# Ledger of designs, part 36: peptides against a protein of PDB entry 3QIS

Target 1, 334 residues: chain A of PDB entry 3QIS
Amino acid sequence: PSLELSRREFVFENVKFRQLQKEKFQISNNGQVPCHFSFIPKLNDSQYCKPWLRAEPFEGYLEPNETVDISLDVYVSKDSVTILNSGEDKIEDILVLHLDRGKDYFLTISGNYLPSCFGTSLEALCRMKRPIREVPVTKLIDLEEDSFLEKEKSLLQMVPLDEGASERPLQVPKEIWLLVDHLFKYACHQEDLFQTPGMQEELQQIIDCLDTSIPETIPGSNHSVAEALLIFLEALPEPVICYELYQRCLDSAYDPRICRQVISQLPRCHRNVFRYLMAFLRELLKFSEYNSVNANMIATLFTSLLLRPPPNLMARQTPSDRQRAIQFLLGFLL

## One batch from the design tools (peptide; aimed at target 1 L170 V172 F184)

Design b2_p17_1_s1 (made by RFdiffusion4, then SolubleMPNN; from b2_p17_1, 8 letters changed)
Fold by OpenDDE base, seed 3:
Structure b2_p17_1_s1 (fold): chain B 334 residues (1-334), chain A 17 residues (1-17)
Amino acid sequence: as target 1 above (334 residues)
Amino acid sequence: DPELKEFMEKMRKEIYE
């Protein structure tokens, strides 16, 4: 069996968070026998491609002289955004198109990724006074490393030694401030806020706006700005309530005094973001007559974003754990 | 909330100045 491929090299330029790109090629059975094709893992890989790449179809049968179109889809989700932002991963892969009882055909995937404030740590963003697209990639790496070290020092209650030479970090990321400032000004009376989805095009514009500028006003509807805040919180590599405090939040869920003590132990930026969001959400709840927002809805929605179980415990989360997590947040909304 | 407003205005200065 043999295949003819219309193309073997693919370039995905300017790949962005949540922006789907597609490249297509054809495979043709130029042989005399039916053939089965599949994308197969390389040696030592568990998957035939990186998490941000997909082939469709990834397998199939071709009769003699049959041709099929294959789509190579590049999509950076919350699961890949952090490693691409840090430069730990890149828009580079090799696909192996295997022909049963035939040859392997290698496809080269290349391109460039444009960093996003989505999927970047709260600590790194607090150090970024400029849009992330203005920050050199080398400096992004340094900011992530420094952010990790500050998080650890803060959790250990170690006093930062060098107050002296580094530019004072923001109390919260400018991106969160921008989103919440917009919602506070314009969305407090918005019916079904956080319940109505935003527009995909507006979400992309908001992401691009936050990645490239410090706007006076965020583009899009209140629903799109609200959803962008949810997407931002979901894409955080470390949730607003750090994984290390997850169990302590559950254990304290019915003691408001202990809950406040647990929050006081968060890294400075995480604690500030948490308090800022809770203050905003309490303000939003005062307008419940207009916006149809209630404490139970907000607590349920934001619990999954702010108080995520550690990845190793995610599959083991009980309904009781979820209820405790909701109760923990309710103690800050009421 | 006055404290929220004060915080937001402080952050505004830190972002735009």
Scores: peptide ipSAE 0.659, ipTM 0.968, DockQ to the pose 0.848
OpenDDE base, seeds 1, 2, 4, 5: peptide ipSAE 0.652, 0.655, 0.653, 0.657; ipTM 0.967, 0.968, 0.968, 0.968

Design b2_p17_1_s2 (made by RFdiffusion4, then SolubleMPNN; from b2_p17_1, 11 letters changed)
Fold by OpenDDE base, seed 5:
Structure b2_p17_1_s2 (fold): chain B 334 residues (1-334), chain A 17 residues (1-17)
Amino acid sequence: as target 1 above (334 residues)
Amino acid sequence: DPELKAMMEQLRKEIYE
């Protein structure tokens, strides 16, 4: 069996978080026999492509002189955004298109990624006084390394944060401040807030706005700004409540005094973001007659974002653990 | 919330000044 490919090199320029890009090519059976094609893993890989790439179809049959269109889809989700922001991964891959009892055909994928404040750590963002797109990639790496070292020192109780460093970190990320300040000013009376989805075009405009500027006003509807806050919290590499405190939050869920002590042990930036969000959500709940928002809905929604199980425990989360996590958050909303 | 208002005003200064 043999194939003819219309293209073998693909370039994806200016790849962004949650922005789908598509490239298409044709494969034709120029042989005299039917053939089965499939994308196969390279040696030592578990998957035929990186997590941000997909082929559609990834397998199929071609009769003699038959042609099929294949789509290569590039999409950076919450699962790939952090490793692309740090430069640990890149928009580069090699796909192997295999023919059963035939040849391998290699496809080259290349491009560039544009960093996002989405999927960046709270510690790194507290050090970024400018939009992330103004920060040199070399300085992003240094800020992530310094953030990791500061978190470890804080957990070990060894060194007070050197308040004498020439650039004092922000108490919370400017992106969180911008989103919450907007919602507090304009969305407290918004009917069905956090229940109505945003518009995908407005969400992309909000992400691009936060990555490139410090606006006085966030673009889009209150629903899109509210969903952008949820997406931001979901995309964090570590949740607002650090993984190390997850079990202690569940164990303390019915003792409000112990819950407050657990939160006091969070790293400074995580603790500040948690207190800021809880203060905002308590204010939003005062307008429940206008916005149809209640404490149980908010606790259920935000628990999955703020209090995630550690990766090693995700497969073992019980309904009891989920109810304890909700009860923990309710103790800060009521 | 007086805590929320104080935090928002402090953060506004840290971001824009």
Scores: peptide ipSAE 0.454, ipTM 0.937, DockQ to the pose 0.969
OpenDDE base, seeds 1, 2, 3, 4: peptide ipSAE 0.431, 0.445, 0.441, 0.431; ipTM 0.932, 0.934, 0.934, 0.931

Design b2_p17_1_s3 (made by RFdiffusion4, then SolubleMPNN; from b2_p17_1, 11 letters changed)
Fold by OpenDDE base, seed 5:
Structure b2_p17_1_s3 (fold): chain B 334 residues (1-334), chain A 17 residues (1-17)
Amino acid sequence: as target 1 above (334 residues)
Amino acid sequence: DEELKKMMEELRKEIYE
C-alpha cells in the first residue's frame, strides 16, 4: 500500500488558550490495493500526539484512488495551558501516519504559543503588575521559580527574608480584582448569575482583554464575565485552597473555628484570594431575590473550583468527601 | 461587606498607582 499526502508541514501561528485552530490536508490511495491508515505513537510515547493536538479522522480505510480529508485541530485546554505558559511544552510535534503492512509518513507540527493569565499561578500573577503579554518570557520563568520558592517558605512557616529591591507583590492578582470589581458593580442584580452560560465570542474577548490590558471595564455580558471568573479559577495550576490543605478542609468541615484556622495557613496570595471571593459571594447572596443565587448553589459550584482533590486522590473522591467539601465552603458563605 | 469594600479599595490603589 502507498499514500500521497497533499501537505506534511503545518504551522500554527499565535496559538491562544481556548482558541481552536484547524489545518486540513488530503491523503490519497495511489496504490492498487485497499489500505488502512492510523496515527501511531512514537517510540516511548503513550499517545500519537500531544494533549493540545488532535487528528480527525485519526484512522480509516481507503480504497484504490480514494481520498480523505484529515483535520489537524490545535486546542489549548485547562489541561495544557500551564505547561505552555511556562514554556515546558511548545507548539511542536511529529505525527506518524502508519499504513498497515506499509510505510510510515511523518508530519511536522510547529508554531508559537501566546501566554495567558489563565493557567498561571496565583503567586506569579501577584508579581505581575502589567498584563502577561507585556512580560518577557524570560521574566515569566523567573517569576514562576520565585513563586515556587515563596510557596515552599510559606508551607515551612519560614519568615520571608526582607523583600530586597523587588517590587512588593499585589495582595491578589489584578485579573481576579478586575473580574470581581466588574461583577460587584454591574452583576449583583443579574438574574440567573452563574447559572446562565456566557457567549464563547465574549469569553474569548475577556481572555484577550485580561492577557493584553488593564481595562476600566471588562467587555461582554455579566454572564460572560461570571463564566470567565469560573474558567480562571478552574484553570489555576494550584487551586485557591492548596492541595496540601484539602484533607484538613474535609476533616474540619463541621467545625467553623477549625475551618478558619485551616484557611489562615494558606500562602498569603491564596488566603487573600479566598477571603476576597468569599466576601464577594456573601455580598451577592444579599441580592438573592434579584439574581436567584442561593448559598447551596454557590457552595456546590465554587467547591469544585476552589477545593479540588489532589491529582492522586481524584479517582477516590466519595459522595461523602464532596458533601464535606461543600459544607466547608458553606461555613464562609453563611 | 465592609471587608470586601476595604480590600477592593486597597487593591485599586495597588493596581493603578
Scores: peptide ipSAE 0.448, ipTM 0.934, DockQ to the pose 0.964
OpenDDE base, seeds 1, 2, 3, 4: peptide ipSAE 0.423, 0.436, 0.433, 0.422; ipTM 0.927, 0.930, 0.930, 0.927

Design b2_p17_1_s4 (made by RFdiffusion4, then SolubleMPNN; from b2_p17_1, 9 letters changed)
Fold by OpenDDE base, seed 5:
Structure b2_p17_1_s4 (fold): chain B 334 residues (1-334), chain A 17 residues (1-17)
Amino acid sequence: as target 1 above (334 residues)
Amino acid sequence: DEFLKKFMEELRKEIYE
């Protein structure tokens, strides 16, 4: 069997978080026999492509003189955004299109990624006084390394060395402040806040706005700004409640005094973000007659974002663990 | 909340100054 490919090189320019890009090509059976094609893993890979790439269809049959269109879809989700922001991964891959009892055809994928404040650590963002797109990639790497070291020092209760003229970190990321300040000013009376989804076009505008500027006002509806806050919290490489404290939060869920002690052990930036969010959410609950927001809804929604199980557990939360996690947050909302 | 308002105003200064 043999194939003719219309294209073998693909370039995806200016790839962004949550922005789908598509490139198409054709494959034709120029042989005299039916053929089965499939994308196959390279040696030592578990998947035929990186997590941000997909081929559709990824397999199929072609009769003699048949042609099929294949779409190559590039989409950076929460699962790939952090490793692309750090430069650990890049918009580069090689796809192997295999023919059963035939030849391999290689496709080259290349491009560039534009960093996002979404999927960046709270520690790194507290050190970024400028929009992330103004920060050189080399400086992003340094800020992540420094942020890791400061987190470890904080967890070990080591006194911060009075190291020299490094600019004082922000108490919370400017992106969190911008989102919460907007919602506090304009959304406290918004009916169905956090229940009505935002518009996808407005979400992309909000992400691009936060990555490139420090606006006076965030663009879009209150629903889109509210959903952008949820997406931001979900995309954090480490949740607002650090993984190291997850089990202690569950164990303390029915003792409000122990819950407060657990939160006091968070790194400074995580603790500040947690207190800020809880204070904001308690303010929203005062307007429940207008915004239809209640404590059980908010606790249920924010629990999955703020209090995630550690990746190493690989286990789905039990219904008991989920109820304890919700009860933990309720102790800060009531 | 007075704490929330004060904290947001402190952060406003840190971000725009």
Scores: peptide ipSAE 0.541, ipTM 0.952, DockQ to the pose 0.856
OpenDDE base, seeds 1, 2, 3, 4: peptide ipSAE 0.520, 0.530, 0.535, 0.511; ipTM 0.948, 0.950, 0.951, 0.947

Design b2_p17_2 (made by RFdiffusion4)
Pose (drawn by RFdiffusion4):
Structure b2_p17_2 (pose): chain A 293 residues (1-134, 168-310, 319-334), chain P 17 residues (1-17)
Amino acid sequence: PSLELSRREFVFENVKFRQLQKEKFQISNNGQVPCHFSFIPKLNDSQYCKPWLRAEPFEGYLEPNETVDISLDVYVSKDSVTILNSGEDKIEDILVLHLDRGKDYFLTISGNYLPSCFGTSLEALCRMKRPIRERPLQVPKEIWLLVDHLFKYACHQEDLFQTPGMQEELQQIIDCLDTSIPETIPGSNHSVAEALLIFLEALPEPVICYELYQRCLDSAYDPRICRQVISQLPRCHRNVFRYLMAFLRELLKFSEYNSVNANMIATLFTSLLLRPPPSDRQRAIQFLLGFLL
Amino acid sequence: SSEENKELLEEAVAESD
């Protein structure tokens, strides 16, 4: 049971939020007998690697002496973007490739991460007047820029918030917001609209903070009480919530053109603005509908 | 426009509870 590896060291340079990278290598069974390989967790872990990293394939069978290409894939999603933004985690790791009843092969993962305004808290963004990778703001300039674009160009956009944008443009928008305060956000209206949804979804702390979440559901049927729960939010969260509710009510005025109705808004934005740490789904859409109407 | 969006933001933030 022996393996030959084309390389053991891999570099993921300039890793960005939601931008896929692949580092490929070849495994060859140079032994005399067939072997089984698999990636294993390091002593006392649950997984063989961190969430932003994946092996494809992660296990297999090799006769002597067939070869197989292994793809080491890096993808920073909403699950890791905040800890990598913060520096609580780095683009580094060790993969242990394990031969069943044999040697262990140690693969070193290194590289660097570029922080994004996406996955960054509303509070910190309101305290930063310049782009992240160039008194506080009432709302983060990034969300204002996305909403400003949609307000200017997308009020009459057909199927706004119902048609997915382009992956390439989403990344261009994110990099644009990370590095600049542009005159115009690049990309189609559908891309800008989706980038807004992704922005809300990627927030480390939702627009409606986690501890106020349950109170919102309980209060879902009393508009006076719902507004008071909103008053308990920190200033930047309260402002973002009010600003978005005002923006969505503005879009509802053009529903005959942009097909944006209360039904779609409620089911789309409730889960983004109001996330927990069933029929609560109903009180939640009721909570949000109370503001839209 | 950007000015109209600014006004919208100010009106939304100025809402009383």

Design b2_p17_2_s1 (made by RFdiffusion4, then SolubleMPNN; from b2_p17_2, 7 letters changed)
Fold by OpenDDE base, seed 5:
Structure b2_p17_2_s1 (fold): chain B 334 residues (1-334), chain A 17 residues (1-17)
Amino acid sequence: as target 1 above (334 residues)
Amino acid sequence: SSAETEELLREAISEED
């Protein structure tokens, strides 16, 4: 069996978080026998491609002189954004198109990724005074390393945060401040806030705006700005309530005094973001007659974002654990 | 206003420290 491929080299320029790119090519059976094709893992890989790449179809059958179109889809989700932002992974891969009882065909995938404030740590964003696209990649790596060391020092209670560092961190990320400031000013009376989805084009404009500028006003509808806040919280590598405190939040869920003591043990940036979000959500609940928002809806929605189970416990989360997590958050909304 | 959101942030940071 043999194939002819219309193209074998693919370049994906300016790949961004949540922006789908597609490249297409044709494969043709130029042999005299039917062919089965499949994309196969390389030696030592579990998957035929990286998590941000997909082939469609990834397998199939071709009669003699038959031709099929294959789509290569590049999409950076919350599951790939953090490792691409740090430069730990890159827009580079090799696909192996295998023929049954035939040879392998290699496809080269390349390109560049544009960093996002989405999927960046709260600690790094608190150190970042400018939009992420203005920060050199080398400095992003240094900010993530420094942020990790600061988190560890804070958890160990060892060194007072050196108040004398000429570049004092922000109290909260500017991106969170901008999103909440917009919602507080313009969305408190918005009917069905956090219940109506945003527009995909507006969400992309909001992400690009926060990555490239410090706007006076965020573009898009209140629904799109509200969904952008949810996407931001979901994309965090470490949730607003750090994984180390997850079990203690569940154990304390019915004691409001212990719940507050658990939150006081968060790293400063995480604690500030948590308290700021709770203050905003309590303010939003005062307008429930206008916005149709209630404490149970908000607690259910934000619990999955703010109080995520550690990856090792995710498969074991019981309905009781979910109810305790919701009850923990309700103690800050009421 | 931006001043009201700055106050919301200031209050949220000061309440439990």
Scores: peptide ipSAE 0.266, ipTM 0.863, DockQ to the pose 0.774
OpenDDE base, seeds 1, 2, 3, 4: peptide ipSAE 0.266, 0.193, 0.180, 0.262; ipTM 0.861, 0.843, 0.838, 0.860

Design b2_p17_2_s2 (made by RFdiffusion4, then SolubleMPNN; from b2_p17_2, 5 letters changed)
Fold by OpenDDE base, seed 1:
Structure b2_p17_2_s2 (fold): chain B 334 residues (1-334), chain A 17 residues (1-17)
Amino acid sequence: as target 1 above (334 residues)
Amino acid sequence: SSEETQKLLEEAIAEED
């Protein structure tokens, strides 16, 4: 069996978070026998491609002289954004198109990723006074490493950050400040806020705006800005409530005093973001007659974003654990 | 205003110190 491929090299320029890119090619059975094709893992890989890449179809049959179009889809989700922001992963892959009883055909995927404030740690963002696209990638790596080390230190020692000549970190990321500032100014009276989805085009504009600028005004509808806040919180490599405190939040869910003590143990940036979000959401709830927002809805929505189970526990979250997590947040909204 | 949001942030940070 043999195949002819219309293209073997693919370049995905300026790949961005949540922006789908597609490249297509054709495979043709130029042989005299039916062929089964499949994308196969490389020797050490569990999957035929990286998490941000997909082939469609990834397998199939071709009769003699049959041609099929294959789409190579590049999409950076919340699951890939962090490793691409840090430069740990890159828009590079090699696909192996296997022909049953035939040859392997190699496809080269290349490109560049444009970093996003989405999927970047709260610690790194608090040190980032400029838009992420203005920050050299090398400095992003250093900021993430330093952020991890300071987080560990802050969890171990209530040592006041020595007022050394290091630029004072922001109290909260400018991106989350801008999102909340916009919502506070313009969305408190917005009917069905956090219930109506945003527009995908507006979401992309908001992401690009926050990645490239410090806007006076965030573009898009209040619904799109609200959803962008949800996406931001969901995309965090570590949730606003650190994984280490997850179980303690559940255990304290019915004791408001213990809940506050658990929050006080968060790293400063996480604690500030949590308190700021709770203050905003309490303010939003004062306008419930206008925005149709209630504490149970908000707690249910934000619980999955702010209080995520650690990766090792994700598969074991009980309905009771979810209810405790909701109850934990309700204690800050009421 | 952005001043009101800044105040909201400052108040929220100060609430438990």
Scores: peptide ipSAE 0.323, ipTM 0.885, DockQ to the pose 0.786
OpenDDE base, seeds 2, 3, 4, 5: peptide ipSAE 0.298, 0.311, 0.322, 0.310; ipTM 0.877, 0.882, 0.887, 0.880

Design b2_p17_2_s3 (made by RFdiffusion4, then SolubleMPNN; from b2_p17_2, 7 letters changed)
Fold by OpenDDE base, seed 4:
Structure b2_p17_2_s3 (fold): chain B 334 residues (1-334), chain A 17 residues (1-17)
Amino acid sequence: as target 1 above (334 residues)
Amino acid sequence: SSAETQALLEEAIGEED
């Protein structure tokens, strides 16, 4: 069996978080026998492609003189955004299109990724006074390394940040401040806030806006701005409540004093973001007659974002653990 | 206003002791 491929080199320029890009090519059976094709893992890989890439179809049959279109889809989700922001991973891959009883065909994937404030740590963002797209990539790497070290120092209750040498970090990321400022100004009376989904086009505009500017007003509907806040919190590499405190939050869920003590042990930026979000959400709940928002809905929604199980425990989260996590958050909303 | 959001932030964080 043999295939003809219309293209073997693919370039994905300016790949962004949550922005789907597609490149298409054709494969044709120029042989005289039916053939089965599949994308196969390389010798050391478990998957045929990186997590941000997919082929559709990834396998199939071709009759003699049959042609099929294959879509190569590049999509950076929350699962790939952090490693692409750091430059640990890149928009580069090699796909192996295997032909049964035939030869392998190599496809080269290349491109560039544009860093996002989405999927960047709270610690790094608190050090960024400018939009992330204005920050040199080399400095992003340094900020992530420094952010890890500062998180560790803060968790260890080591010496207060030596106020003298580096510019004082922001109390909260400017992106969180901007999202909450917008919602507080314009969305407190918004019916079905956090219940109605945003528009995908508006979400992309909001992400691009936060990555490239410090706007006076965030573009899009209140629903899109609200969803952008949820996406931001979900995309954090470390959730607002650090994984190290997850079990303690569950264990304390019915003791409001212990809950507050657990929160006080968060890194400063995480603690500030948590308290700020809780203050905002308590204000939002005062407008429940207008926005149809209630404490149980908010606690259920935000618990999955703020109090995520550690990756190793994610598959083991019981309904009891979820209820404890919700109860933990309710103690800050009521 | 942004001043009200700033006040909300400051109240939520408390005084830096």
Scores: peptide ipSAE 0.278, ipTM 0.856, DockQ to the pose 0.590
OpenDDE base, seeds 1, 2, 3, 5: peptide ipSAE 0.257, 0.236, 0.251, 0.257; ipTM 0.853, 0.848, 0.851, 0.852

Design b2_p17_2_s4 (made by RFdiffusion4, then SolubleMPNN; from b2_p17_2, 7 letters changed)
Fold by OpenDDE base, seed 4:
Structure b2_p17_2_s4 (fold): chain B 334 residues (1-334), chain A 17 residues (1-17)
Amino acid sequence: as target 1 above (334 residues)
Amino acid sequence: SSEDTQRLLDEAIAEED
């Protein structure tokens, strides 16, 4: 069996977080026998492609003289954004299209990724006074490494940040400040806030705006700005409540005094973001008659974002653990 | 205003330090 491929080289330029790109090609069975094709893993890989790539269809059957269109879809989710932002991974892959009882066909995937403030650590973002797209990629790597080291020092209650020649970090990331500032100004009376989804086009504009500028006003509807805040929190490599404190939050969920003591042990940037978000959400709850927002809805929504289980515990979450996590957050909203 | 949001942030940071 043999296939003809219309194309074997694919370039995905300017790949962005949550922006789907598609490239298509055709495969044709120019043989006299039916053939089964599949994308197969390389010798050391568990998957036929990187997490940000997919083929559709990834397998199929072709009769003689049949042609099928294959879509190569590039989509950077929350699961791939952090490693692409750091340059640990790149928009490069090799796909192996296997023909049963035939030969392998290699497809080359290449391109470039544009870094996002989405999927960047709170520690790194607090050190970024400019939009992430103005920061050299080499400096992004250094900022993540330095931010990890400073997080560890902060958790260890070691020496106050030497007020040396390094610019003082922001109290909170400018991106989260801008999102909350917009919502606080314009969305307190917005009916169904955090209940109505945003527009995908507006979400992309908001992401691009935060990645490239420091706007006076965020573009899009209040619903899109609200969803952008949720996406931002979801995409954090380390959640606002650090994984190390997850179990302690659950254990303290019914003791508001212990809950506050757990939050006080967060790294400064995480603690500031948490307190700022809770203050904003308490203000939003004062307008519940207008915005239809209540503490149980907000706690349920934000708990999954702010208080994520460590990756090793995700598969073990009980309904009791979820209820404790919600109760923990309720103690800051009421 | 942005000053009100800044005040909200500053108060939120100050309350528990």
Scores: peptide ipSAE 0.405, ipTM 0.911, DockQ to the pose 0.770
OpenDDE base, seeds 1, 2, 3, 5: peptide ipSAE 0.360, 0.334, 0.358, 0.349; ipTM 0.899, 0.889, 0.898, 0.893

Design b2_p17_3 (made by RFdiffusion4)
Pose (drawn by RFdiffusion4):
Structure b2_p17_3 (pose): chain A 293 residues (1-134, 168-310, 319-334), chain P 17 residues (1-17)
Amino acid sequence: PSLELSRREFVFENVKFRQLQKEKFQISNNGQVPCHFSFIPKLNDSQYCKPWLRAEPFEGYLEPNETVDISLDVYVSKDSVTILNSGEDKIEDILVLHLDRGKDYFLTISGNYLPSCFGTSLEALCRMKRPIRERPLQVPKEIWLLVDHLFKYACHQEDLFQTPGMQEELQQIIDCLDTSIPETIPGSNHSVAEALLIFLEALPEPVICYELYQRCLDSAYDPRICRQVISQLPRCHRNVFRYLMAFLRELLKFSEYNSVNANMIATLFTSLLLRPPPSDRQRAIQFLLGFLL
Amino acid sequence: LTLSERIEEQMELLEES
């Protein structure tokens, strides 16, 4: 049971939020007998690697002496973006490739991460006047820029918030917002609209803070009480919520053109603005509908 | 107009709409 590896060190340079990278290498069974390989957790872990990293394939069978290409894939999603933004985690790791009944092969993962305004808290963004990788703001300039673009160009946009944008443009928008305060956000209206949804979803703290979540559901049927729960939010969260509710009510006025109705808004934005840490789903859409109408 | 002024004016415009 022996393996030959084309390389053992891998570098993921300039890793960005939601931008896929692949570092590929070849495994060859140079032994005399067939072998089984698999990636294993390091002593006392649950997984063989961190969430932003994946091996494809992560296990397999090799006769002497067939070869197999292994793809080490890095993808920073909403699960890891905040800890990598914060520096609580780095683009580094060790993969232990394990031969069943044999040697262990140690693969070193290194590289660097570029922080994004996406996955950054509303509070910190309101305190930053300049792009992240170039008195607090009422709302983060990034969300204002996305909403400003949609307000200017997308009020009459057919199927707004129902058609997915382009992956390439989403990344361009994110990098644009990370590095500039542009005159125009690049990309189609559908891309800008989706980037807004991704922005809300990627927030480390939702627009409606987690501890107020349950109170919102309980209060879902009393508009006076719902508004008061909103008053308990920190200033920046309260402002973003009010700002978005006003923006969505503005879009409802053009529903005959943009197909944006209360039903779609409620089911789309409720889970983004009001996240927990069933029929609560119903009190939640009721909570949000109370503001839209 | 500054960045803060622009953001505030747009928020007021949407609320008054």

